# Peptides against a protein of PDB entry 4ASU, part 248

Target 1, 270 residues: chain A of PDB entry 4ASU
Amino acid sequence: ATLKDITRRLKSIKNIQKITKSMKMVAAAKYARAERELKPARVYGVGSLALYEKADIKTPEDKKKHLIIGVSSDRGLCGAIHSSVAKQMKSEAANLAAAGKEVKIIGVGDKIRSILHRTHSDQFLVTFKEVGRRPPTFGDASVIALELLNSGYEFDEGSIIFNRFRSVISYKTEEKPIFSLDTISSAESMSIYDDIDADVLRNYQEYSLANIIYYSLKESTTSEQSARMTAMDNASKNASEMIDKLTLTFNRTRQAVITKELIEIISGAA
Target 2, 83 residues: chain B of PDB entry 4ASU
Amino acid sequence: FTFASPTQVFFNSANVRQVDVPTQTGAFGILAAHVPTLQVLRPGLVVVHAEDGTTSKYFVSSGSVTVNADSSVQLLAEEAVTL

## One batch from the design tools (peptide; made by RFdiffusion4, then SolubleMPNN)

Design b2_p24_5_s3 (from b2_p24_5, 14 letters changed)
Fold by OpenDDE base, seed 4:
Structure b2_p24_5_s3 (fold): chain B 270 residues (1-270), chain C 83 residues (1-83), chain A 24 residues (1-24)
Amino acid sequence: as target 1 above (270 residues)
Amino acid sequence: as target 2 above (83 residues)
Amino acid sequence: REEELRRKREELLRLLAEKAEAEA
């Protein structure tokens, strides 16, 4: 490579490093906020899921309609965040199909659609875009919940798949159940609950859905920002290493050029 | 007893004596070993009676309350403020 | 040890997050 080529590459990589460092810092700030906001959201969301765990709600085998909600975002450069969710969605969809279930998919965030569009296009009901630019709010979750309920797909049960935050360097893709009103109302395990008005139960379920979606969004966001921070840190380090290598190459090449020029001068060839 | 909004936790797995909640079907008091039930909150006052005798009042907008067979209670309000 | 490296990375990332929060 010529000195000019190396210099151009160095400049390019240095610019990339600046960008990745900046993105790392932005991700760090967003992570700190997300983690702070996740604390109450987790209590809230886990509280909402408590019923399903304690009641041990089971869907009858004759019920065939299953909804998969994959929770991610539109934003890239966050390692395996999106692919992890998509992988579990694929696995779940395959397992359900093998069990004779009808599967429909909702993607929260465009990346889910981007990964699954070719193989699972026919199963998609809707993809929610514009996810990840701002922290998710309960209002956002409510909108998603409402659209799901208005989708016309009368699912019996569902799976919400998202990345649960563990630590700044760790997340786990998890699945939580969602149930239709009919499934909850007909569940044998619900018999221990006092006479619940149908309207009350409907409203309760609407809140439950919104709550779980909100929780999943908060977990996903925190995981994503953490993963992005890590990814950008790694990218910055890789850029640094490449800069060092190219700098050495530049120096060696420059020395060779100088040596050649000196020989030409000394030999009178120039 | 857990009482939270999406943005704030007021109680997390706490032991309380009684919680008064405003529901669409009427206000009721949740005591220890209350019968399992599901309710939806109406805008109104939540009163938490702690074991130490402290009484805390909250205004809630909407949400849900769950009383489980194991006596665990989840009060989840969309919005809640301390009074 | 991989575990030590993991812990160091975690601590570094935490510190970065705290710094970023303080600057925001």
Scores: peptide ipSAE 0.015, ipTM 0.831, DockQ to the pose 0.014
Fold by OpenDDE base, seed 2:
Formats: C-alpha cells, sequence, structure tokens
Structure b2_p24_5_s3 (fold): chain B 270 residues (1-270), chain C 83 residues (1-83), chain A 24 residues (1-24)
C-alpha cells in the first residue's frame, strides 16, 4: 500500500472512531434514562404477570393457535440484541410447530422482520416500525396491544420475547406468556376467582396485555441502549487499535521511502 | 400489596391493612385474606390503610386490581397521583 | 452521494461492532 492509501485509510478509521464515540455518548445518555424509567416499569410489568404465575394458567393441548411477539427495535449497532430475540423466536416457533401448534408472529421493531423475513415471512401478522427512536410510553404499548387484539387473529396463547436488562454488561432474552380471553376464562385455575364479569375480564386482559408489552419495551430499550453503548465502545477501541497499527505501518513505509530516496541520491542512480 | 403506575411505584410488596379501590362494579375494600378477585379500575380514589394506622389517598385514572389466593394484591393504574 | 456515504459509514460501523462482539 502506498503512503497515500494508508493515509486515506487512517483518515477513514479516525472518522469512524469519532462517530462511534459520539454514538456511545448518545447511547449512554439514553441508557441512563431507560434504566431510571425501567425501575417502576419492572414493578408494574411484573405485577401484571403475577396473576399468570400465581394462577398457573394452562392452555389445553387441543388449543393450537399460538402468537409470538418479538420485542426489539428498528435500530442496529447494538450487538446481539436483535439476533438474540430472533433466535429465541425461532426456537419457540420450532418447538410449537413440533407440538402441532399454529404459530403467528408479531414483530415489535423492524429488525425482527429483517432477520426473520426469509424463514418466517408467512407467519408474520404485523411488524411495528418506528420503535427505538424515542423511549416507549404506555400509550405506545396500548396501541400495540389494541392492534393485536383487533388483528382478527384469535390466538389461544402466546409468548412475548424480549431482552430483560440485567446490568450494563448483561441482558437475558426472556419469554413471558400472554393468554387470550377465552383461555383465561376457561382455565380451571381461575375458578378460585369468584364471579368475574366477562366484560371485566376482557378489560382486565386488555390492560394485562398492554402492561406486559410496556414492560417488555422498557426492558428491551434498556438492554438495547446498554448493548449499543458497549458495542460502540468496543468499536471505538477496535478503531483505535487499527489506527495504531496503520500508523506504525505508515511510519515504516515512510522511512523506507526516505531511505530509498537517500540511497538513490547517494548512489547517483537517479 | 403492590401499587404502581407505569412511571411510579407507590407500594412494592408492602403489608397493608386495607385498600379501598374504585372499580367499575363499585368501590370495595380489600382486607387481609380477601377472596381472590379481578377488577378493573374506574377513575377515582384509592385509599391505602397501612398497618401503622396511616392512610394514604391516591387518584387513579384506570387500571386493574388483582387479589390472589395468597393474599397478594396488585393494583396497577395507568395513571396515579398522590393526594 | 451523501446517502451513499452514509450507508457506507453505517456498514463500516456495523462491521466494527460485529468484530468487537466476536472478539468479546
Amino acid sequence: as target 1 above (270 residues)
Amino acid sequence: as target 2 above (83 residues)
Amino acid sequence: REEELRRKREELLRLLAEKAEAEA
């Protein structure tokens, strides 16, 4: 490579490093906010899931319609955030199919669709785009919940798959159940809940779904921003290493050129 | 007893004496060992009676309340404010 | 041209991020 080529590459990598550093800072700011907002959201979301855990709601085996909701975002450069969710979705879909279930998929965030389009295109009901630009609100979750409930797909049970935030360096892909109104109302374990009005139960289920979606979005967002921050930090470090390596190469090449020129001058070969 | 909105936690696994909630079917008091039930909140007042005798009042917009067999209660409001 | 440059930058950033993850 010529000195010119090395210089051009150095400039390019230095520019990339500046971008990655900037993105790291942006991700850090968003992470800090997301983590703060996750604290109450987790209590709220876990509280909403408490019924399903305590009541041990089971779906009869004869019920075949299963919905998978994958939660991520539209934005890349966040490590394995999207692929982790997609991997879990694929695994769950395969397991359900092996059990003779019909599987439909909802993607929250365009990246889910991007990853699963070739293999699972026929299973997609809807993909929600414009996810990840702003922090998710309960209103956003409610819109998703409403659209799901009005989609016309009468699922029996479902799974919401998202990245749960553990720490700034760790997330875990989790699955939480969602149940249809019919599944909840017919569950034997629900018999202990006295005289629940059907309209009440419907409304309750709508809130539950919105709550779980909201929770998943908050977990996902926090995980994503943390992962992005880490990814950008690593990218910046890698860029730094490449800069150092290329700088050494540049210096060696420059010295070689100078030496060659000196030899030519001294030898009179020019 | 857990009482939270999406943005704020008021009680997290706390022991309380009684919680009065505004439901679509009417306001009712949740006492210790209340029978399991599910209700949807209407806009109104939530009153939490702590074991120490203190009473806290909240206004909620909507949401749900769950009373479980283990006497755990989840009050989840879409919006809630302390009064 | 600006859009193409942006795409190239994004791709490079992605590659750097992926490499960093593979090394982690």
Scores: peptide ipSAE 0.019, ipTM 0.829, DockQ to the pose 0.014; fails the geometry check
Fold by OpenDDE base, seed 1:
Parts: structure tokens; sequence; C-alpha cells
Structure b2_p24_5_s3 (fold): chain B 270 residues (1-270), chain C 83 residues (1-83), chain A 24 residues (1-24)
């Protein structure tokens, strides 16, 4: 490579490093906010799941309709955040199909669609776009819940798949159950709950679904911002290493050129 | 007893004497040995009676309350404010 | 695990380079 080529490459990598550093700072700010907002959201979400855990709601084997909700975002450059969710969705869909279940999919965030469209397009009911530009609100979750309930797909049970935040350097893809009104109403374990009319239970289920979706969005957002911050940090470090290597190459090449020129001058061959 | 909104936690696995909640069917008092139930909240006043005799008041919009067989209670409001 | 991380880092750098070129 000529000195000119090396210089051009150095300039390009230095520019990339500046961009990645800037993106890291932006991700860090968003992460800090997301983590703060996740604390109450986690208490709220875990509280919403408590009924299903304690009542041990089971879906009868003769019921075949299963809904998978994958939660991520529209935004890239966050490591394995989207692929992890998609992988779990694929695994769950395959397992359910093998068990003779009908599977439908909802994607929260455009990245889920982009990954699964080719292989699972026929199973998609809806994809929610414009996720990840702004922090998710309870209103957003309510809209998603309402659209799901009004979709006309009468699922028996479902799964919501999202990345749970562990730490700034760790997340885990998890699955939580969702149940239809009919499944909850027919569950034997629900018999211990007194004075539940159909209208109350319906409304309760609507809130429960919105609550779980909201919780999943908050976990996902925090995980994503953390992962993006880490990815940008890694990119910046890699750029630095490349700059160092190319700088050494530049210096060596320059020395070689100078030496050649000196030899030509001394030898009178110029 | 857990009482939270999406944005704020008021009680997290706390022991309380009694919680009065506004439900669609009317005012509902939850005692420590209350039977399991599910209710939906209407806009109104929540009153938490602590074991030490202190009383806290909150206004809630909508939401749900769950009383489980293990005496755990989850009060989840869409919006809630301290009074 | 280190090799996978390295590959992911290289892919990210490539994507960032492509983005930078598109914005220029």
Amino acid sequence: as target 1 above (270 residues)
Amino acid sequence: as target 2 above (83 residues)
Amino acid sequence: REEELRRKREELLRLLAEKAEAEA
C-alpha cells in the first residue's frame, strides 16, 4: 500500500472512532434513564405476573392456538439484542409446532420482522414499528395490548419473549406466559378466587396484558441501551487498535521510501 | 403487600394491617386474612393502614388488585399519587 | 468466545463504516 492509501485509511478509521465514541455517550445517557425507569416498572410487572405464577394456570392440551410476542426495537448497533429474541422465538415456534399447536407471531419493533420475515412471514399477525426512538410508556403498551385483543386471533395461551436486564454487561432472553380470558376463566386453580364476574375478569386481563407488555418493553429498552453502549465501546477500542497498527505500517513504509531515495541519490541512478 | 404504578413504587412486599381500595363494585377493605379475589380499580381513594397504626392516603386512576391465597396482595394502579 | 466477539466487532466496524460513507 502507498503512503497515500495508508493515510486515507487512517483518516477513515479515526472518523469512525469519533462516531462510535459519540454514540457511546448517547447510549450511556439513554441507559442511565432506562435503568432508573426500569426499577419501578419491574416491581409493577412482577406484580402483574404474580397471579399467573401463584394460580399455576394451565392450558388444556386440546387447545391449539398459541401466540408469540417478540419484544425488541427498530434500532440496530446493539450487539445480539435482536438476534437473541428472534432465536428464542424460532425455538419456541418450532417446539409448539412439533407439539401440534398453531402459532401466530407479533413483533414489537421492526428488527424482529426483518429477521423472521423470510422464514415466518405466514405466522405474523402484526408488527409494531417506531419502537426504540423514545422510551416506552404505559400508553404504548396499552395500545399494543388493545390491538392484540382486537386482532381477532383467539389464542388460548401465549408467550412474550424479551431481554431481561441483569447488569450493564449482561442481559438474558426470557419468556413469560400470557393467557386468554377463556383460559383464565376455565382454569381450575382460579376457583379459589371469589366473586369474580365475567366483566371484572375481562377488564383485569386487559390490564394484566398491558402491564406485562409494559414491563417487557422496559426490560428490553434497558438491555438494548446497555448493549449498544458496550458495542460502541468495543468498536472504539477496535478502531484504536487499527489506528495503531496502521500508524506503525505508515512509519515503516515511510522509512523504506526514504531509504530507497537515499540509495538512489548515493548510487547516482536517479 | 405491593402497591405500585408503572413509574412509582409505594409499597414493596410490605406488611400492612388493612388496605381500602376503590373498586367498580364499591369500597373494598382488604384484611390480612382476606379470601382470594380479583378486582378492578375505579378512580378513587386508597387508604393503607400500617401495622404501626399510621395511615397513608393515595389517589388512583384505574388498575387492578389481587388478593392471593398466600395472603399476598398486589395493588397495581395505572396512575397513583400520594395525598 | 473471544473469536466470536472479535467477529462481531469487525462486523460492527464495517456497518459503521458503511453508515459513515452513506452520511458523507
Scores: peptide ipSAE 0.005, ipTM 0.808, DockQ to the pose 0.012
Fold by OpenDDE base, seed 5:
Structure b2_p24_5_s3 (fold): chain B 270 residues (1-270), chain C 83 residues (1-83), chain A 24 residues (1-24)
Amino acid sequence: as target 1 above (270 residues)
Amino acid sequence: as target 2 above (83 residues)
Amino acid sequence: REEELRRKREELLRLLAEKAEAEA
């Protein structure tokens, strides 16, 4: 490689390093905010799930319609965040299909659709785009919940799949159940709640769904920003190592050129 | 007893004497060993009576309240403020 | 050694997040 080629490559890698460092800082700021906002959101979301955990709601085996909600975002460069959710979605969809269930998919964030488009396009009901530019709000979750409930798809049971935040370097893809109004209303374990007005129960379920979606978005966002920060840090380090290697190559090549020029001068003077 | 909004936690698995909640069907007091119920909140006043006799007041916009058979209570408001 | 490196990395990332938040 000529000195010019090495210099061009060095410039390119230095530019990449600058971008990755900048993105790391942006991700760090977003992570700090997301982690702070996740604390109350987790209490809120776990509180909403408490009924389903305590009631142990079972869906009859003859019920066939299952909804999978995958939660991620529109933005890349965050390691395995999207692929982890997609992998779990694929696994769940395959298991349900093997059990004779009808599976439909909702993607929160465009990356889910991007990954699953070729293999699962016919199972998608809707994809929610414009996720991840701003921190998710309860209003956003309510909109998603409302659109789901108004989609006309009468699911019996569902699964919401998202990355739960563990630490700045760790997340886990998890699944939480969602139930239709009919499934909740007909569940034997709900008999202790039998005196509940139907309108009250409907409204309660709407809140529950919005709550769970909100919780999943907050967990996902925190996990994503943390993963992006890590990914950008790794990219920056890799770029640094490459710069060091190329700099050594540049210096060696430069010395060789100088030596050659000196020999030519000496030989021409002889 | 858990009382939270999406953005703030007021009580997390706390023991309380009584919680007064505004529901669509009317305001009611949740005592120890209250019968299991699900309710939807209307805008109004939540009053929490602590075991030590202290009373805290909150305004809530909307949300849900769950009373379980094990006496656990989840009060989840869309918006809530301390009064 | 890997666990120690992991902990150090976690601490560094946390510190970076806190710094970024303070600067914002």
Scores: peptide ipSAE 0.016, ipTM 0.831, DockQ to the pose 0.014; fails the geometry check

Design b2_p24_5_s4 (from b2_p24_5, 13 letters changed)
Fold by OpenDDE base, seed 4:
Structure b2_p24_5_s4 (fold): chain B 270 residues (1-270), chain C 83 residues (1-83), chain A 24 residues (1-24)
Amino acid sequence: as target 1 above (270 residues)
Amino acid sequence: as target 2 above (83 residues)
Amino acid sequence: REEELREARRKFLELLAEKEELLA
């Protein structure tokens, strides 16, 4: 490689390093905020899920419609965040299909569709885009919930798949159940609850859906920002190593050129 | 007893004496060993009576309240503020 | 010729110095 080529590469990599460092800082800031906001969101979301866990709601086997909601974002450069969700979605879809269930998919974030569009395009109901630029709000979750409920797909049971935040260096893809109003109403385990007005139960379910979506978004966001921070850090380190290697190559090449020039000077003076 | 909004936690698995909640069907008090029920909140006042005798008041918007068989209670408000 | 030699010497010294800097 010529000195010019090496210099060009060095410049390019240095620019990349600057970008990745900047992105790391941005991700770090977003992560810090996300983590703070996740604390109450987790209590809120887990609280909403408590009914389903305690009541052990089971969907009858004769009910065949299953909804899978994958939660991620539109933004890349965050390691395996999207692929992990997609992988679990695929697995779940396959398992459900094998069990004779009808499966429909909702993607929260464009990356889900991007990964699954070729293999699962026919199963997609809707993809929510413009996710990840701003922290998710309860309003956002409510919009998603409303659109889901108005989609016309009358699911019996569903699965929301998202990355649960564990630590700055760890997340886990998890699945939480969502249930239709009919499934909740017909569940034997719900018999212990006093006679609940149908309207009350409907409203309750709507809140529950919004709550779990909100929770999933907060978990996903925190996980994503943390993963991005790590990814950008790794990219910056890799760039640094490449810069070092190229610098050495540059120096060696330059030395050889100088040596040649020195010889030419000596020979020409001669 | 858990009482939270999406952005704030007021009680997390706390032991309380009584919680008064405003529901669409009317206000009711949740005591220990209350029968399991699901309710939807209406805008109004939540009053939490702690075991130490302290009373806290909150204004809530919409939301839900769940009383489970194990006596756990989840009060989840869309918005809540301390009064 | 003398000027060319002076220039060559100067360039030689500059290159030599640069080489030493690269080796450090």
Scores: peptide ipSAE 0.165, ipTM 0.835, DockQ to the pose 0.004
Fold by OpenDDE base, seed 3:
Structure b2_p24_5_s4 (fold): chain B 270 residues (1-270), chain C 83 residues (1-83), chain A 24 residues (1-24)
Amino acid sequence: as target 1 above (270 residues)
Amino acid sequence: as target 2 above (83 residues)
Amino acid sequence: REEELREARRKFLELLAEKEELLA
């Protein structure tokens, strides 16, 4: 490579490094906030899931409508955040189909739709866009829950798939169950609960769905920001290493050029 | 006993004597070994009676309360503030 | 001719110095 080529590459990589460093800082700030907000959200969300864990709700075999909610965002450059969710969604959909179930999909975040569009477009009910620019609120979760309940798809059971935050360097894609009102109402395990008004149960279920969605959004957001921070850090480090290598190459090349010029001066050629 | 909103935790797996909750079907008190039930909160006051006799009051906007067979209770309010 | 030689010597020394800096 010529000195000019090396210089151009150096400039380009340095610019990229500046961008990735900036993005890292932004992600770090968002992560810090998300992690703080996840603490109460986790207690809240896990609390909402307690009923389903304790009641051990079973869906009758004759009930075949299954809903998959994939939780991600619209924003890229965050490692395997989106692909991990999509992968698990695909796996779950395939398993359910093999079991003779009907599967419909809701995507939270445009990236889910982008990944699954060609292979699963016919299974999508709705995709929620504009996810990831701002921290998710309970209001956002409520909107999603309401849209789901009003979608006209009478699912029997479902799953919400999202990335659970473990640490700044670790997340795990997980699945939590969702159940329809009919499934809950007809579950034998619910018999131990005192006489519950039908309206109460309906409202309860609406809150439950919103709660779980909210929880999943908070887990997803924290995981995403952490992953983005890591990805940008890695990119910055890689850029730094490349700069070092190119600098060495530049120095060697320049030395060779100087040597040539020295010889030319001695010989009287230039 | 767990009492939380989306943004704040008030109690996390705590032992309490009694919790009074405002529900759409009427306010009721949750005591030890209360029968399992599900309720929806109406706007109102939650009163938590601690084992040491301390009483704390909270205003909640809406939400749900679950009493399980194992005596665990989850009070989940959409909005809640300490009074 | 003498001026050309002086200039060549100057340039030679400058390049030599630069090379030494790059080797450091």
Scores: peptide ipSAE 0.148, ipTM 0.829, DockQ to the pose 0.004
Fold by OpenDDE base, seed 1:
Structure b2_p24_5_s4 (fold): chain B 270 residues (1-270), chain C 83 residues (1-83), chain A 24 residues (1-24)
Amino acid sequence: as target 1 above (270 residues)
Amino acid sequence: as target 2 above (83 residues)
Amino acid sequence: REEELREARRKFLELLAEKEELLA
């Protein structure tokens, strides 16, 4: 490679490094906010799931309709955040199909659709777009919950799949159950609850769904921002290494050129 | 006893004497060993009676309250503010 | 010719200095 080629490449990589560093800082700021907002959201979400855990609600085997909600975002450059969710969705869908269940899918965030549209397009009910630019609110979750409940799809049970935040360097894709009103009302374990009015139970279920969705969004957002920060850091480091290598190459090449020029000067002066 | 909104935690696995909640069917008090129940909150006042005799008041917009068989209670409000 | 030699000497020294800098 000529000195000009090396210089051009160096300039390009240095520019990339600047961009990735800037993106890292932006991701870091968003992460800090997300983590702060996740603390109460986690308490809230775990509280919402407590009933289902304690009541051990089970769906009868004769019930066949299952809903999968995948939670991610519209934005890339965050490592395996989207692919992890999609992978688990695929696995769950396959397992359910093998068990003779009907599976429908809801994608929260456009990236889920982008990954699964070719193989699972027929199973999609709806995809929610414009996710990830702004922090999710309870209002957003309520809208999603309402749309789900009004979709006309009468699922018996479902699962929400999202990335749970562990630390700045770690997340885990997890699944939490969602249940239809009918499934909850018919569960034997619910008999211990005192004289629950049907309207009360319906409203309760609506809140529960919104709560769980909100929780999943907050976990997902925090995980995504941390992963993006890491990805940008890695990109910056890779760029740095390439710069170092190219700089060495440049120096060696330049030395050779100088040597040649020195010889020419000596020869011409003689 | 857990009392939280999406954005704030007021009580996290705390022991309390009594919690008064506004529900659609009326206000009722949750005592120790209350029978399992599910209710939906209406806008109103939540009063938490601590074991030490202190009382805290909150305004809630909507939400749910769950009393489980193990005596755990989850009060989840969409919006809540301290009074 | 003398000017050419002076210039060549200058360039030589400059290049030599640059080479030394690159080796450091």
Scores: peptide ipSAE 0.150, ipTM 0.816, DockQ to the pose 0.004
Fold by OpenDDE base, seed 2:
Structure b2_p24_5_s4 (fold): chain B 270 residues (1-270), chain C 83 residues (1-83), chain A 24 residues (1-24)
Amino acid sequence: as target 1 above (270 residues)
Amino acid sequence: as target 2 above (83 residues)
Amino acid sequence: REEELREARRKFLELLAEKEELLA
């Protein structure tokens, strides 16, 4: 490589490093906020899921309609955050299909669509975009919940798939159940609950759905920001190493050129 | 007893004596071994009676309350503030 | 030719100095 080539590469990599460092800082700030806001959100969301766990709600096998909600964001450069969710969505969809279920998909975040559109386009009901730039609010979750409930797809049960935050360096893709009003109303295990007004149960279920979506968004956001921070840090380090290598190469090459020029001067003066 | 909003936790798996909640069907008190039920919150006052006799009051907007067979209670409000 | 030699000497010293900097 010529000195010009090396210099060009150095400049390019330094620019990349600048960008990745900047992105790391942004991700770090967002992560700090997300982690703080996740604490109450987790209590809130886990609390909402308590009924389904304790009541052991089961969907009859003759019920065939299943909804999968994948939760991620629109933004890339965060490692395997999106692909992990998509992978589990694909696995779940395949398993359900093998069991004779009808599967429909909702994507929260455009990246889910980007990954699954080619293979699962016919199964998508809706994709929510503009996710991940701003911290999710309960209002956002409510909008998603409402859209789902008004989609016209009368699912029997569903799965919400998202990345649960474990630590700054770890997340786990998880699945939580969602149930239709009819499934809850007809569940044998719900018999221990006294006569519940149908309107009350409907409203309850609407809140439950919004709660779970909100929770999943908060977990996903925290996981994503931490992963992005790590990814950008790694990119910055890789860039740094490359800069060092290229600098050494530059110096070596320049020295050789200088040596040649020195020899030429000496030879010309003789 | 768990009482939380999306942004704040007031009680997390705490033992309380009684919780009074405003529901769409009417206000009722949740005591130990209350029958399992599901209710939706209306705007109003939540009163938590702690085992030590302390009483705390909260205003809630909307949400849900669940009383399970194991006596666990989840009070989940969209918005809640301490009074 | 004397001018050429002076210029060559100048350039030689400059290159030598640069090489030393690169080795440091």
Scores: peptide ipSAE 0.171, ipTM 0.833, DockQ to the pose 0.004

